# Designs tried in a protein design run: peptides against a protein of PDB entry 6KZJ. Part 2

Target 1, 71 residues: chain A of PDB entry 6KZJ
Amino acid sequence: SPDLLSEVSEMKQDLIKMTAILTTDVSDKAGSIKVKELVKAAEEEPGEPFEIVERVKEDLEKVNEILRSGT

## One batch from the design tools (peptide; made by RFdiffusion4, then SolubleMPNN)

Design b1_p12_2_s4 (from b1_p12_2 with K3E V5L)
Fold by OpenDDE base, seed 3:
Structure b1_p12_2_s4 (fold): chain B 71 residues (1-71), chain A 12 residues (1-12)
Amino acid sequence: as target 1 above (71 residues)
Amino acid sequence: LLEKLLALEKKL
């Protein structure tokens, strides 16, 4: 559905944003309240980019186990 | 898990 596609797109965008924050020169204007809030949210909330990536990775590992076992 | 992923894929 278009709603699920929008959700996945948003998750991807948030992940890219977090990556940019962590890898770019934090000295410019990354001191914005918005950046600090995003980093804090990524540590605390189970729906934030880091937790999403970890869950997806864990799920893919389980899928691989199922496929490898043939069951 | 696999069935859940397949169900989600069909909803996209």
Scores: peptide ipSAE 0.025, ipTM 0.505, DockQ to the pose 0.072; fails the geometry check
Fold by OpenDDE base, seed 4:
Structure b1_p12_2_s4 (fold): chain B 71 residues (1-71), chain A 12 residues (1-12)
Amino acid sequence: as target 1 above (71 residues)
Amino acid sequence: LLEKLLALEKKL
C-alpha cells in the first residue's frame, strides 16, 4: 500500500541518518542537541532504525575480526 | 549498509 511504502521510505531515511551518526566520530558533534535527540528518539521503540543499524554494525565488526584473524 | 539501502529504494 502507499502507506507501507511511505513508512519504509521514512525508515530508510532514518537508517541513513543513524549510519552517519554511528560511522562518524561523534566526538566533534557530541555536543549537538540534534544528534542526542535523534539517538534518544531511535531508542524509544524496539526495531527502530538505530537498533537495526547497531545490529548491522555488530555483524560487520564480527566479519572484520574473522578476516583480520585469518591474515 | 548504504548500498543495501539504495537497493531497497529501487525496490520501492
Scores: peptide ipSAE 0.034, ipTM 0.594, DockQ to the pose 0.120
Fold by OpenDDE base, seed 5:
Structure b1_p12_2_s4 (fold): chain B 71 residues (1-71), chain A 12 residues (1-12)
Amino acid sequence: as target 1 above (71 residues)
Amino acid sequence: LLEKLLALEKKL
């Protein structure tokens, strides 16, 4: 459904925004830790909130692809 | 996957 595809796309964008917030918040607290290093550190620990967000983002992209192929 | 989506939707 086009409506469902739009909903999934909106959720994907929200995930991207959450990722940006998490990286910024941690960079501000970590005193000059490069955003790139924070992303990497978050990717190394599967339990960290950033990694969870990234995994859900990837899952949303898969759902979007499935829905788009069906329409 | 679906459970993650629903959980995320609630958090957003």
Scores: peptide ipSAE 0.039, ipTM 0.576, DockQ to the pose 0.080
Fold by OpenDDE base, seed 2:
Structure b1_p12_2_s4 (fold): chain B 71 residues (1-71), chain A 12 residues (1-12)
Amino acid sequence: as target 1 above (71 residues)
Amino acid sequence: LLEKLLALEKKL
């Protein structure tokens, strides 16, 4: 369905945005990652939806590790 | 986003 394809495309864009936010937050807390470079790389080479989901998953795991280490 | 993911899953 054209409507479903539009919804998938919107979801992909939202995942890219979440990845950018999470990579920034992790980088700010860890102090070791070039945030601007990662955000730009995500915009230029977002990859397929599966690859974006895996990046978001990895970012969530990093956030979890930061939260656990702070408690 | 999670709501959109769940909506997408229901439409597949």
Scores: peptide ipSAE 0.046, ipTM 0.612, DockQ to the pose 0.065

Design b1_p12_3_s2 (from b1_p12_3 with K3E V5L H6E)
Fold by OpenDDE base, seed 1:
Structure b1_p12_3_s2 (fold): chain B 71 residues (1-71), chain A 12 residues (1-12)
Amino acid sequence: as target 1 above (71 residues)
Amino acid sequence: LLEKLEALEKKL
C-alpha cells in the first residue's frame, strides 16, 4: 500500500541521515542538522536507525581489526 | 531495521 511504501522510504532516509552523521568526520561542518536532536529522537525508541548504525559500525570495526591482524 | 524493512515489504 502507499502508506507502507512511505514508511519504508522514511526509514531508509533516516538510516542514510544517521549514517552520514556517524561516518563523516564530525569536524567537517555537519550542516545545520541538529545532531543532538536526532540523537535524542533516536534514543527514544529501541531499534531506531541511529542505534542500528552504531551497532553496525562496532561490528565493522571488529571485522577490520581481525582483517588487519591477519588472525 | 533490515528485518522491519523486510516485514513491511512482505505486506506491500
Scores: peptide ipSAE 0.042, ipTM 0.600, DockQ to the pose 0.139
Fold by OpenDDE base, seed 3:
Structure b1_p12_3_s2 (fold): chain B 71 residues (1-71), chain A 12 residues (1-12)
Amino acid sequence: as target 1 above (71 residues)
Amino acid sequence: LLEKLEALEKKL
């Protein structure tokens, strides 16, 4: 489904952003409004990196079911 | 994982 592909792509982008946040200094010295906003968005909506990976896995399973069933 | 996702996105 094109909708599932769009969702997976968005989740992939979120995972990349969260990975970047986890590998950078996010302490008060980083002071970037952009980093704080990204951390908040990454924490509140998509969840933690592990939760994003689990949702991506679920979406891939849904895609597999569609392909396997032929529907 | 990211590379695998990109490969899948390309095939679907």
Scores: peptide ipSAE 0.039, ipTM 0.617, DockQ to the pose 0.071
Fold by OpenDDE base, seed 4:
Structure b1_p12_3_s2 (fold): chain B 71 residues (1-71), chain A 12 residues (1-12)
Amino acid sequence: as target 1 above (71 residues)
Amino acid sequence: LLEKLEALEKKL
C-alpha cells in the first residue's frame, strides 16, 4: 500500500535525523534543528527510530572494542 | 552508520 510505503519512508528519514544528532556535537550545529524536541518524541514509544539507532550505535561500539582488543 | 541509513532510504 502507498500509505505503508510512506510510513516506512518517514521512519527511515527519522532514523537518519537521529543518527545525525547522535554522531555530531549537538552544541555546534543545533541552531537549525530542535534536537531536544526530536529526541523527546523518539523516546515516547518502544522501537522508535531513536531507540533503533541507539542499539545499532551500541553494537558498533562493542564491535570496535572487540577489534581493538583483539579478543 | 549515517551513510548506510541513507543507502537504505535510497532503496525504498
Scores: peptide ipSAE 0.040, ipTM 0.620, DockQ to the pose 0.119
Fold by OpenDDE base, seed 2:
Structure b1_p12_3_s2 (fold): chain B 71 residues (1-71), chain A 12 residues (1-12)
Amino acid sequence: as target 1 above (71 residues)
Amino acid sequence: LLEKLEALEKKL
């Protein structure tokens, strides 16, 4: 339905935002990633929802590694 | 976001 497509589109945008936030947080803690370039790349070439989800998963894994190493 | 994912799953 049109309502479902709108909800999927909104979810995609939220995933893009999460990826940007997580990428920034990981980069700030790891000190090794060009945050601005990755955020810009996510805005220009976000990819399909599946690709965005996989990027978010990867970012969450990186955050988990940082938290684990800090304990 | 998680609430939206759950809502999406319910609509499928």
Scores: peptide ipSAE 0.046, ipTM 0.618, DockQ to the pose 0.062

Design b1_p12_3_s4 (from b1_p12_3 with K3G V5L H6L)
Fold by OpenDDE base, seed 5:
Structure b1_p12_3_s4 (fold): chain B 71 residues (1-71), chain A 12 residues (1-12)
Amino acid sequence: as target 1 above (71 residues)
Amino acid sequence: LLGKLLALEKKL
């Protein structure tokens, strides 16, 4: 339905914004992963969107733990 | 994390 398509479009827009916020400026010293390598890694990420969301949530939980504990 | 987000975006 048009309503469902609109909801999915909003989710994509929110994800794009989150990606922009979480993207760190690639330092020349950090060996910046080329955009093409990120795209290739994205192509190889297995699972449906729900499964990927669960893995992203797990990653964010680990990031939060590191920020809170300093380790 | 970023790679997973890009994968999610492509599959939505």
Scores: peptide ipSAE 0.409, ipTM 0.877, DockQ to the pose 0.533; fails the geometry check
Fold by OpenDDE base, seed 1:
Structure b1_p12_3_s4 (fold): chain B 71 residues (1-71), chain A 12 residues (1-12)
Amino acid sequence: as target 1 above (71 residues)
Amino acid sequence: LLGKLLALEKKL
């Protein structure tokens, strides 16, 4: 349905925004990430979108903990 | 994290 397609489109746009916020060029090596490797990693990530979201949330919590503690 | 975000985007 048009409503479902709009919802998915908005979710993709939000993910693009989150990716842009989290990916910052803070090191000369940050630009060394190959697009091919990222695409391959994306294709190999198992599970449905909701399962991937839970793994992303876990990773974000780890990042938050590191930023909060400094270690 | 970035790879998982891209995987999520691809599967949507």
Scores: peptide ipSAE 0.411, ipTM 0.877, DockQ to the pose 0.538
Fold by OpenDDE base, seed 2:
Structure b1_p12_3_s4 (fold): chain B 71 residues (1-71), chain A 12 residues (1-12)
Amino acid sequence: as target 1 above (71 residues)
Amino acid sequence: LLGKLLALEKKL
């Protein structure tokens, strides 16, 4: 439906914006971050978007745990 | 994390 397509489009737009903020550079290097390695990691990430979302949520939970526990 | 976000972006 057009509503579903709009929702997915908005999610993609938000991800692009967040990615731009996090990388701050479109070259092969962004500070200490190697963008080429991030691109490679993206190419190697298997599964459908919903599966990747679950993995992202897991990563965020790990980050949250580190911040909360200090370990 | 960031690599997975980029993967998600590519697959959308």
Scores: peptide ipSAE 0.413, ipTM 0.877, DockQ to the pose 0.518
Fold by OpenDDE base, seed 3:
Structure b1_p12_3_s4 (fold): chain B 71 residues (1-71), chain A 12 residues (1-12)
Amino acid sequence: as target 1 above (71 residues)
Amino acid sequence: LLGKLLALEKKL
């Protein structure tokens, strides 16, 4: 459906923008994070996009919990 | 988190 395809396209565009903010240099390292390891981990991440979204939401919830609780 | 985000971007 064209409405669903448009929604997915907007989600992808937003993710690209967020990725650009979260990543710094185009070298093999971004801060203390090795880009090559992130790419490899991304390739190994199983599941369809909706399953990955749920895992991302879980990670964000954990980050929020740490920030809220201070631990 | 960032790795999962990149995985999601790649699969979209």
Scores: peptide ipSAE 0.413, ipTM 0.878, DockQ to the pose 0.481

Design b1_p12_5_s1 (from b1_p12_5 with K2G K9E E12K)
Fold by OpenDDE base, seed 1:
Structure b1_p12_5_s1 (fold): chain B 71 residues (1-71), chain A 12 residues (1-12)
Amino acid sequence: as target 1 above (71 residues)
Amino acid sequence: LGRVLALEEKLK
């Protein structure tokens, strides 16, 4: 349904915003630590909020594709 | 894929 697709898209957008906050906030407060290294460090911790958000974001994107395709 | 399908079902 179009209403459900809109809701999923909004949820995805919220997760994108959360991801941006998690990546930039830690970068700004991490001093000289490079963003690349922060992402790498988060990648080693699957339980960290950033990785959780990324997984859910990917899942929502896949849900959106499933709903759009009707399969 | 299993998690994705579960989320889809929850949204319906």
Scores: peptide ipSAE 0.051, ipTM 0.601, DockQ to the pose 0.044
Fold by OpenDDE base, seed 3:
Formats: C-alpha cells, sequence, structure tokens
Structure b1_p12_5_s1 (fold): chain B 71 residues (1-71), chain A 12 residues (1-12)
C-alpha cells in the first residue's frame, strides 16, 4: 500500500533524526569524542541506543523494499 | 510476507 510505504518512510526519517539526537547528546557528554567516533563505537556495541536505532532503521528499509516489491 | 512479519517483530 502506498500509505503503508509512506508511513515506513516517515518512520525511517524519524529514526534518522533520533540518531542525530543520540549522537549529539552523547558527544556533549563525552567531551573529546567526535560524533564520527561515537557512531563507530555504537556500531561496535550492540544494544547501545545508537546501534539499536540504526538496526531498526535498516529493518525499516528492508520492510519498505519488500512492500514496494509486492512480495 | 514471512520476511515482513519477521522484521515487524524486530520493530515492536
Amino acid sequence: as target 1 above (71 residues)
Amino acid sequence: LGRVLALEEKLK
């Protein structure tokens, strides 16, 4: 459904925004740690907020592809 | 459809 695909796309966009918030918040508290390093560190540690968000983001992309393909 | 359901479970 086009409406469902739009909803998935909006959720993806929200996750992108959440990712930005998480990285900036952690960066502010971490001091010298750059956002890029935080992203990398979060990817290495499953279960951390950023890693969870990125995983969900990826899953939403896959859902979108499946729905778009009609399978 | 099965893959969709599996992904939906992760999104809950």
Scores: peptide ipSAE 0.041, ipTM 0.589, DockQ to the pose 0.044
Fold by OpenDDE base, seed 4:
Structure b1_p12_5_s1 (fold): chain B 71 residues (1-71), chain A 12 residues (1-12)
Amino acid sequence: as target 1 above (71 residues)
Amino acid sequence: LGRVLALEEKLK
């Protein structure tokens, strides 16, 4: 469905934005999104970009553990 | 890792 494609594209864009915020130095600078706003966005709807990024982060940590342990 | 790959495929 074209509607689903548009939704996925929007989610992808939001995911990129969220990733950029979460991977930068979390300094309360002018024009930066507040941590409380990020939490609010994650709680509004299950599967929001913030929640997805957190799941990806967890998986990357697991990959790191496997590589580090050699197992 | 599996869910990461699944997400990647959905976002293409």
Scores: peptide ipSAE 0.041, ipTM 0.599, DockQ to the pose 0.082
Fold by OpenDDE base, seed 5:
Structure b1_p12_5_s1 (fold): chain B 71 residues (1-71), chain A 12 residues (1-12)
Amino acid sequence: as target 1 above (71 residues)
Amino acid sequence: LGRVLALEEKLK
């Protein structure tokens, strides 16, 4: 569905932004993003982009194992 | 696997 494809595209964009924040040298200055807070928020919200992608990666790995083993 | 199949159905 077009609407869901748009949502997936937005999710990818959000993941890019989150990754950039998590991998940068951030300071705890006013207005700065706290990496620890973002990680905690992702863990508490299973529907957030990062957690969704991690679950998809895990499931795709299982699919690959099934295809390789034939079981 | 069930979650993957559910996502595929929603993407259609």
Scores: peptide ipSAE 0.039, ipTM 0.544, DockQ to the pose 0.080

Design b1_p12_5_s2 (from b1_p12_5 with K2G E12K)
Fold by OpenDDE base, seed 3:
Structure b1_p12_5_s2 (fold): chain B 71 residues (1-71), chain A 12 residues (1-12)
Amino acid sequence: as target 1 above (71 residues)
Amino acid sequence: LGRVLALEKKLK
């Protein structure tokens, strides 16, 4: 349903925003931390907010694609 | 549709 797709899309967008905040805040404090290093650091620490956000983001992207296709 | 429900259940 379009309403469900909208809800999933909003949740996805919120998680993307959270991810951006977490990465930018770390980059501002630590100077020029490479995005690749942030991703690697997140992968090393699955309990940190960034890794949680990325996993939920991935799941929401999957849901979004399925909802768009209707299959 | 079954996959959608499974993913939604996982997220809740």
Scores: peptide ipSAE 0.051, ipTM 0.615, DockQ to the pose 0.048
Fold by OpenDDE base, seed 1:
Structure b1_p12_5_s2 (fold): chain B 71 residues (1-71), chain A 12 residues (1-12)
Amino acid sequence: as target 1 above (71 residues)
Amino acid sequence: LGRVLALEKKLK
């Protein structure tokens, strides 16, 4: 359904925005903490919001591909 | 893949 694809795409975009907030907001307030280290720290904590958002974002991308391909 | 299929099912 084109409407469903649009909804999935919007949800993906929202997750991208959330990811940006989680990565940049903590980086700006973390002072000298490098973004690279923040990503690494998040990788060690799979339950952290950033890790959850990234997994859901990937899942939505895959759902979008499935719906578009019709397979 | 399992999570993806579950999400697809939920969205439909």
Scores: peptide ipSAE 0.056, ipTM 0.620, DockQ to the pose 0.045
Fold by OpenDDE base, seed 4:
Structure b1_p12_5_s2 (fold): chain B 71 residues (1-71), chain A 12 residues (1-12)
Amino acid sequence: as target 1 above (71 residues)
Amino acid sequence: LGRVLALEKKLK
C-alpha cells in the first residue's frame, strides 16, 4: 500500500534523527534538542523510533558480547 | 538480531 510505504519512509527518517540525537554528545546549548520532550513523545506510542533504536542498541550489545566471549 | 534484520528489510 502506498500509505504503508509513506509511513515506513517517515519512520525511517525519524529513526535517523533519533539515532543522531542518541549517539551524539548532547549539550545544554541554546537551540539544543529537548531530549526530555522527544523521549516523552516516543513513549506515547509503542513502536516509535526511540523504542526501535533502543531495541537495536540492545541487539548490538548482545552481538558485541558474543564476539568478545567467542561464543 | 532477528528483529534487527526484520527492521532493516522493512526500511529498504
Scores: peptide ipSAE 0.044, ipTM 0.607, DockQ to the pose 0.081
Fold by OpenDDE base, seed 5:
Structure b1_p12_5_s2 (fold): chain B 71 residues (1-71), chain A 12 residues (1-12)
Amino acid sequence: as target 1 above (71 residues)
Amino acid sequence: LGRVLALEKKLK
């Protein structure tokens, strides 16, 4: 559905933004995003893009294992 | 696997 494709696209954009924040040298200046806080927020919110992607990645790995083993 | 199937169903 078009609406769901839009949601996935937005999720991808959010993941790109989060990745940029997590990989940058963060400063303790006012208004800067703390990497530790962002990671903590993602762990506390299972519906946030980062946690969704991690669960999908884990499930795809399980699917691959099932396909390889034939069980 | 159940979560994967749920996501696939949601994406259709």
Scores: peptide ipSAE 0.037, ipTM 0.543, DockQ to the pose 0.064

Design b1_p12_5_s3 (from b1_p12_5, 4 letters changed)
Fold by OpenDDE base, seed 4:
Structure b1_p12_5_s3 (fold): chain B 71 residues (1-71), chain A 12 residues (1-12)
Amino acid sequence: as target 1 above (71 residues)
Amino acid sequence: LGKVLALEEKLK
């Protein structure tokens, strides 16, 4: 359904925005800690909100590709 | 559709 594809795409975009907020918020609190280190640290903890968001974002990307390709 | 359902199951 084209409506479902649009909804999934919107959800993906929302998750991208959430990811940006999480990374910038952590970066602001961390001071001199590099953003790349914060991202890696979040990936090491699968229970952390950032890692959960990234996992769901990746899954939504796959769903989007499936719906767009019609398979 | 089958791939979507499989992904949904993995997402849960």
Scores: peptide ipSAE 0.032, ipTM 0.555, DockQ to the pose 0.048
Fold by OpenDDE base, seed 3:
Structure b1_p12_5_s3 (fold): chain B 71 residues (1-71), chain A 12 residues (1-12)
Amino acid sequence: as target 1 above (71 residues)
Amino acid sequence: LGKVLALEEKLK
């Protein structure tokens, strides 16, 4: 449904914003670690907040694909 | 639909 797709898209955007906040906060604490390096490090740690957010974002994208395709 | 069910199980 278009309304549900819009809701999923909004949630996805919120997760993107959360990702930016998490990377900024961790970057501030990490000192010289660049954002790109931080992202990579978070991907290696499945339990870290950033990795969790990225996984949820991916899951929402999968939901979006299903709803859009009708399968 | 199978992926949706998998997501539901993950969220439980």
Scores: peptide ipSAE 0.029, ipTM 0.534, DockQ to the pose 0.041
Fold by OpenDDE base, seed 5:
Structure b1_p12_5_s3 (fold): chain B 71 residues (1-71), chain A 12 residues (1-12)
Amino acid sequence: as target 1 above (71 residues)
Amino acid sequence: LGKVLALEEKLK
């Protein structure tokens, strides 16, 4: 339905924002996890929040592509 | 359409 598709679009945008936050190169002084380390951790633990976000983001992008292509 | 429905269901 149009309402469901709008909701999916909003979710996609939120996930993109979350990904941007998680993948920002932060200063070493902040004591935060480096982007590279975070990606590696997600690869090892597919159930961890970062990997879940990336997977859902990818799925939403696939949905968007399918809708745009009409297939 | 079938692929869309499958992905949407996966995200519900």
Scores: peptide ipSAE 0.040, ipTM 0.571, DockQ to the pose 0.059
Fold by OpenDDE base, seed 2:
Structure b1_p12_5_s3 (fold): chain B 71 residues (1-71), chain A 12 residues (1-12)
Amino acid sequence: as target 1 above (71 residues)
Amino acid sequence: LGKVLALEEKLK
């Protein structure tokens, strides 16, 4: 239904926004992270929703590593 | 990071 498609589309948009926020936030902290690669991935076509989720998951993992390292 | 948490809350 159009309502379901709209819901999926909104979820995709939110995930893209999360990735963008993570890349900018990590950029300020990442002496250890290849931030340029994350930024490029955010600027490019993110792909299908599953691929976006995987990228967000990877970004969250990198944020976790920053927090755990205490840097 | 606060903005990330806010978006996660909206996704729920």
Scores: peptide ipSAE 0.045, ipTM 0.600, DockQ to the pose 0.063

Design b1_p12_7_s2 (from b1_p12_7 with K2G E12K)
Fold by OpenDDE base, seed 1:
Structure b1_p12_7_s2 (fold): chain B 71 residues (1-71), chain A 12 residues (1-12)
Amino acid sequence: as target 1 above (71 residues)
Amino acid sequence: LGKVLALEKKLK
C-alpha cells in the first residue's frame, strides 16, 4: 500500500535524524528548535525511532564493554 | 511503529 510505504519511509527518515542526534555531539545541535521538536514528538509515542535508537545504542555499549573486558 | 501496525491491520 502506498499509505503504508509512506508511513514506513517517514519513520526511516525520523530514525536517521534521531541517530544523528544520538551519535554526534549534541552541543552542535542543542540550539535548534527543529531538533527539540523532533525529540519531543518522538517521546510522545512509545516505540518511535528515538526510543528504538536509544535501546540499540545501549545494547551496543554493553557489547563493546564485554569485548573490552575480554581483551 | 504503532501507526504502521495499525495501518497493516486495516489492510487485512
Scores: peptide ipSAE 0.051, ipTM 0.631, DockQ to the pose 0.085
Fold by OpenDDE base, seed 4:
Structure b1_p12_7_s2 (fold): chain B 71 residues (1-71), chain A 12 residues (1-12)
Amino acid sequence: as target 1 above (71 residues)
Amino acid sequence: LGKVLALEKKLK
C-alpha cells in the first residue's frame, strides 16, 4: 500500500541518519582516522552497529523498490 | 507479494 511505502521510506531515511551519526561521531573521536578506514573496519565486523545499519538499510531499499513497483 | 515474503524470510 502507499501508506506502507511511505513508512518504509521513512524508516530508510532514519537508518541513513543513524549511519551518518555513527560514522561522523566515530570520526570525531578518532581524530586523524579517515572516514574511509572507519567504514572498512565496520564492514569487516558484521556485528558492529554500522554494518548492521547498512544491512538493514539495503533491505529497506529492496522493500521500497518492491512496494513502489507493485510486484 | 511473493518477493516481499521472500525478503521477509531472508530478514529473519
Scores: peptide ipSAE 0.036, ipTM 0.576, DockQ to the pose 0.047
Fold by OpenDDE base, seed 3:
Structure b1_p12_7_s2 (fold): chain B 71 residues (1-71), chain A 12 residues (1-12)
Amino acid sequence: as target 1 above (71 residues)
Amino acid sequence: LGKVLALEKKLK
């Protein structure tokens, strides 16, 4: 379902946001990344990047199993 | 399909 895929995509996005906060270099192009906004968004959805990855992986595995079962 | 819907509800 599009809704399920959207939820998984949002979790992946949160992972990317947190990674960006930790790894972005101070280059002029990094000015497009609103770090403060990303921090707020990351704190709104609890979980460290690793925890988000684990949840996304688990959810994708469940979806795959459901699709294979045909139910 | 029912299991997919159940999973969606759990993720919300």
Scores: peptide ipSAE 0.051, ipTM 0.622, DockQ to the pose 0.052; fails the geometry check
Fold by OpenDDE base, seed 5:
Structure b1_p12_7_s2 (fold): chain B 71 residues (1-71), chain A 12 residues (1-12)
Amino acid sequence: as target 1 above (71 residues)
Amino acid sequence: LGKVLALEKKLK
């Protein structure tokens, strides 16, 4: 339904924003997790929040592509 | 459509 597609689109956008926050190169002085470390942690633990976000983001992008292609 | 439903099922 159009409402479901709109919801999926919003979820995709939110996940993209979350990914951007998690993957930004932050200054070491901020005491924040380095992007490289976060990616490695997600690779080790596929159930960790970062990896879940990336997986769901990818799936939503696939859904969007399928909907756009009509297949 | 089938592929969409499969992905939606995975996300729910």
Scores: peptide ipSAE 0.033, ipTM 0.596, DockQ to the pose 0.061

Design b1_p12_7_s3 (from b1_p12_7 with K2G K3R E12K)
Fold by OpenDDE base, seed 1:
Structure b1_p12_7_s3 (fold): chain B 71 residues (1-71), chain A 12 residues (1-12)
Amino acid sequence: as target 1 above (71 residues)
Amino acid sequence: LGRVLALEKKLK
């Protein structure tokens, strides 16, 4: 359904925005903490919001591909 | 893949 694809795409975009907030907001307030280290720290904590958002974002991308391909 | 299929099912 084109409407469903649009909804999935919007949800993906929202997750991208959330990811940006989680990565940049903590980086700006973390002072000298490098973004690279923040990503690494998040990788060690799979339950952290950033890790959850990234997994859901990937899942939505895959759902979008499935719906578009019709397979 | 399992999570993806579950999400697809939920969205439909």
Scores: peptide ipSAE 0.056, ipTM 0.620, DockQ to the pose 0.045
Fold by OpenDDE base, seed 4:
Structure b1_p12_7_s3 (fold): chain B 71 residues (1-71), chain A 12 residues (1-12)
Amino acid sequence: as target 1 above (71 residues)
Amino acid sequence: LGRVLALEKKLK
Protein backbone atom coordinates (compact mmCIF):
# COMPACT_ATOMS: atom_id res chain seq x y z
CA SER B 1 0.00 0.00 0.00
CA PRO B 2 1.24 3.50 -0.83
CA ASP B 3 0.09 4.62 2.60
CA LEU B 4 2.25 1.99 4.29
CA LEU B 5 5.25 2.94 2.16
CA SER B 6 4.83 6.58 3.17
CA GLU B 7 4.55 5.59 6.81
CA VAL B 8 7.69 3.44 6.64
CA SER B 9 9.60 6.22 4.89
CA GLU B 10 8.58 8.67 7.58
CA MET B 11 9.60 6.21 10.28
CA LYS B 12 12.98 5.72 8.62
CA GLN B 13 13.59 9.46 8.59
CA ASP B 14 12.59 9.70 12.24
CA LEU B 15 14.89 6.79 13.12
CA ILE B 16 17.83 8.60 11.54
CA LYS B 17 17.04 11.74 13.51
CA MET B 18 16.61 9.86 16.78
CA THR B 19 19.82 7.91 16.21
CA ALA B 20 21.73 11.14 15.70
CA ILE B 21 20.31 12.51 18.96
CA LEU B 22 21.08 9.37 20.96
CA THR B 23 24.63 8.90 19.62
CA THR B 24 25.88 12.47 19.97
CA ASP B 25 27.17 14.31 22.99
CA VAL B 26 24.07 16.28 23.93
CA SER B 27 24.99 19.77 25.05
CA ASP B 28 22.79 22.12 27.04
CA LYS B 29 23.18 24.93 24.50
CA ALA B 30 20.70 27.43 23.13
CA GLY B 31 18.70 25.79 20.37
CA SER B 32 19.67 22.34 21.59
CA ILE B 33 17.28 19.44 21.18
CA LYS B 34 14.89 18.92 24.07
CA VAL B 35 15.75 15.30 24.78
CA LYS B 36 13.13 15.02 27.52
CA GLU B 37 10.39 16.10 25.14
CA LEU B 38 11.48 13.67 22.46
CA VAL B 39 11.61 10.78 24.92
CA LYS B 40 8.12 11.61 26.14
CA ALA B 41 6.74 11.77 22.61
CA ALA B 42 8.37 8.48 21.70
CA GLU B 43 6.88 6.72 24.73
CA GLU B 44 3.33 7.78 23.90
CA GLU B 45 3.02 5.28 21.06
CA PRO B 46 4.59 1.81 21.06
CA GLY B 47 6.94 1.23 18.17
CA GLU B 48 8.05 4.85 17.86
CA PRO B 49 11.60 5.42 16.57
CA PHE B 50 13.13 5.81 20.02
CA GLU B 51 11.90 2.40 21.13
CA ILE B 52 13.12 0.80 17.92
CA VAL B 53 16.56 2.39 18.30
CA GLU B 54 16.77 1.13 21.88
CA ARG B 55 15.96 -2.40 20.73
CA VAL B 56 18.63 -2.16 18.03
CA LYS B 57 21.12 -0.93 20.62
CA GLU B 58 20.33 -3.90 22.85
CA ASP B 59 20.83 -6.31 19.97
CA LEU B 60 24.15 -4.71 19.03
CA GLU B 61 25.30 -5.03 22.63
CA LYS B 62 24.42 -8.72 22.52
CA VAL B 63 26.37 -9.14 19.29
CA ASN B 64 29.34 -7.41 20.87
CA GLU B 65 29.12 -9.72 23.88
CA ILE B 66 29.07 -12.80 21.65
CA LEU B 67 32.08 -11.60 19.66
CA ARG B 68 34.01 -10.74 22.82
CA SER B 69 33.26 -14.05 24.54
CA GLY B 70 33.84 -16.11 21.41
CA THR B 71 30.57 -18.00 21.86
CA LEU A 1 19.46 -9.95 15.97
CA GLY A 2 16.46 -11.32 14.13
CA ARG A 3 14.38 -8.24 14.85
CA VAL A 4 17.24 -6.03 13.62
CA LEU A 5 17.26 -7.86 10.31
CA ALA A 6 13.48 -7.62 10.08
CA LEU A 7 13.64 -3.88 10.68
CA GLU A 8 16.33 -3.48 8.04
CA LYS A 9 14.15 -5.25 5.49
CA LYS A 10 11.17 -3.04 6.32
CA LEU A 11 13.21 0.14 5.89
CA LYS A 12 14.50 -0.78 2.41
Scores: peptide ipSAE 0.044, ipTM 0.607, DockQ to the pose 0.081
Fold by OpenDDE base, seed 5:
Structure b1_p12_7_s3 (fold): chain B 71 residues (1-71), chain A 12 residues (1-12)
Amino acid sequence: as target 1 above (71 residues)
Amino acid sequence: LGRVLALEKKLK
């Protein structure tokens, strides 16, 4: 559905933004995003893009294992 | 696997 494709696209954009924040040298200046806080927020919110992607990645790995083993 | 199937169903 078009609406769901839009949601996935937005999720991808959010993941790109989060990745940029997590990989940058963060400063303790006012208004800067703390990497530790962002990671903590993602762990506390299972519906946030980062946690969704991690669960999908884990499930795809399980699917691959099932396909390889034939069980 | 159940979560994967749920996501696939949601994406259709």
Scores: peptide ipSAE 0.037, ipTM 0.543, DockQ to the pose 0.064
Fold by OpenDDE base, seed 3:
Structure b1_p12_7_s3 (fold): chain B 71 residues (1-71), chain A 12 residues (1-12)
Amino acid sequence: as target 1 above (71 residues)
Amino acid sequence: LGRVLALEKKLK
């Protein structure tokens, strides 16, 4: 349903925003931390907010694609 | 549709 797709899309967008905040805040404090290093650091620490956000983001992207296709 | 429900259940 379009309403469900909208809800999933909003949740996805919120998680993307959270991810951006977490990465930018770390980059501002630590100077020029490479995005690749942030991703690697997140992968090393699955309990940190960034890794949680990325996993939920991935799941929401999957849901979004399925909802768009209707299959 | 079954996959959608499974993913939604996982997220809740």
Scores: peptide ipSAE 0.051, ipTM 0.615, DockQ to the pose 0.048

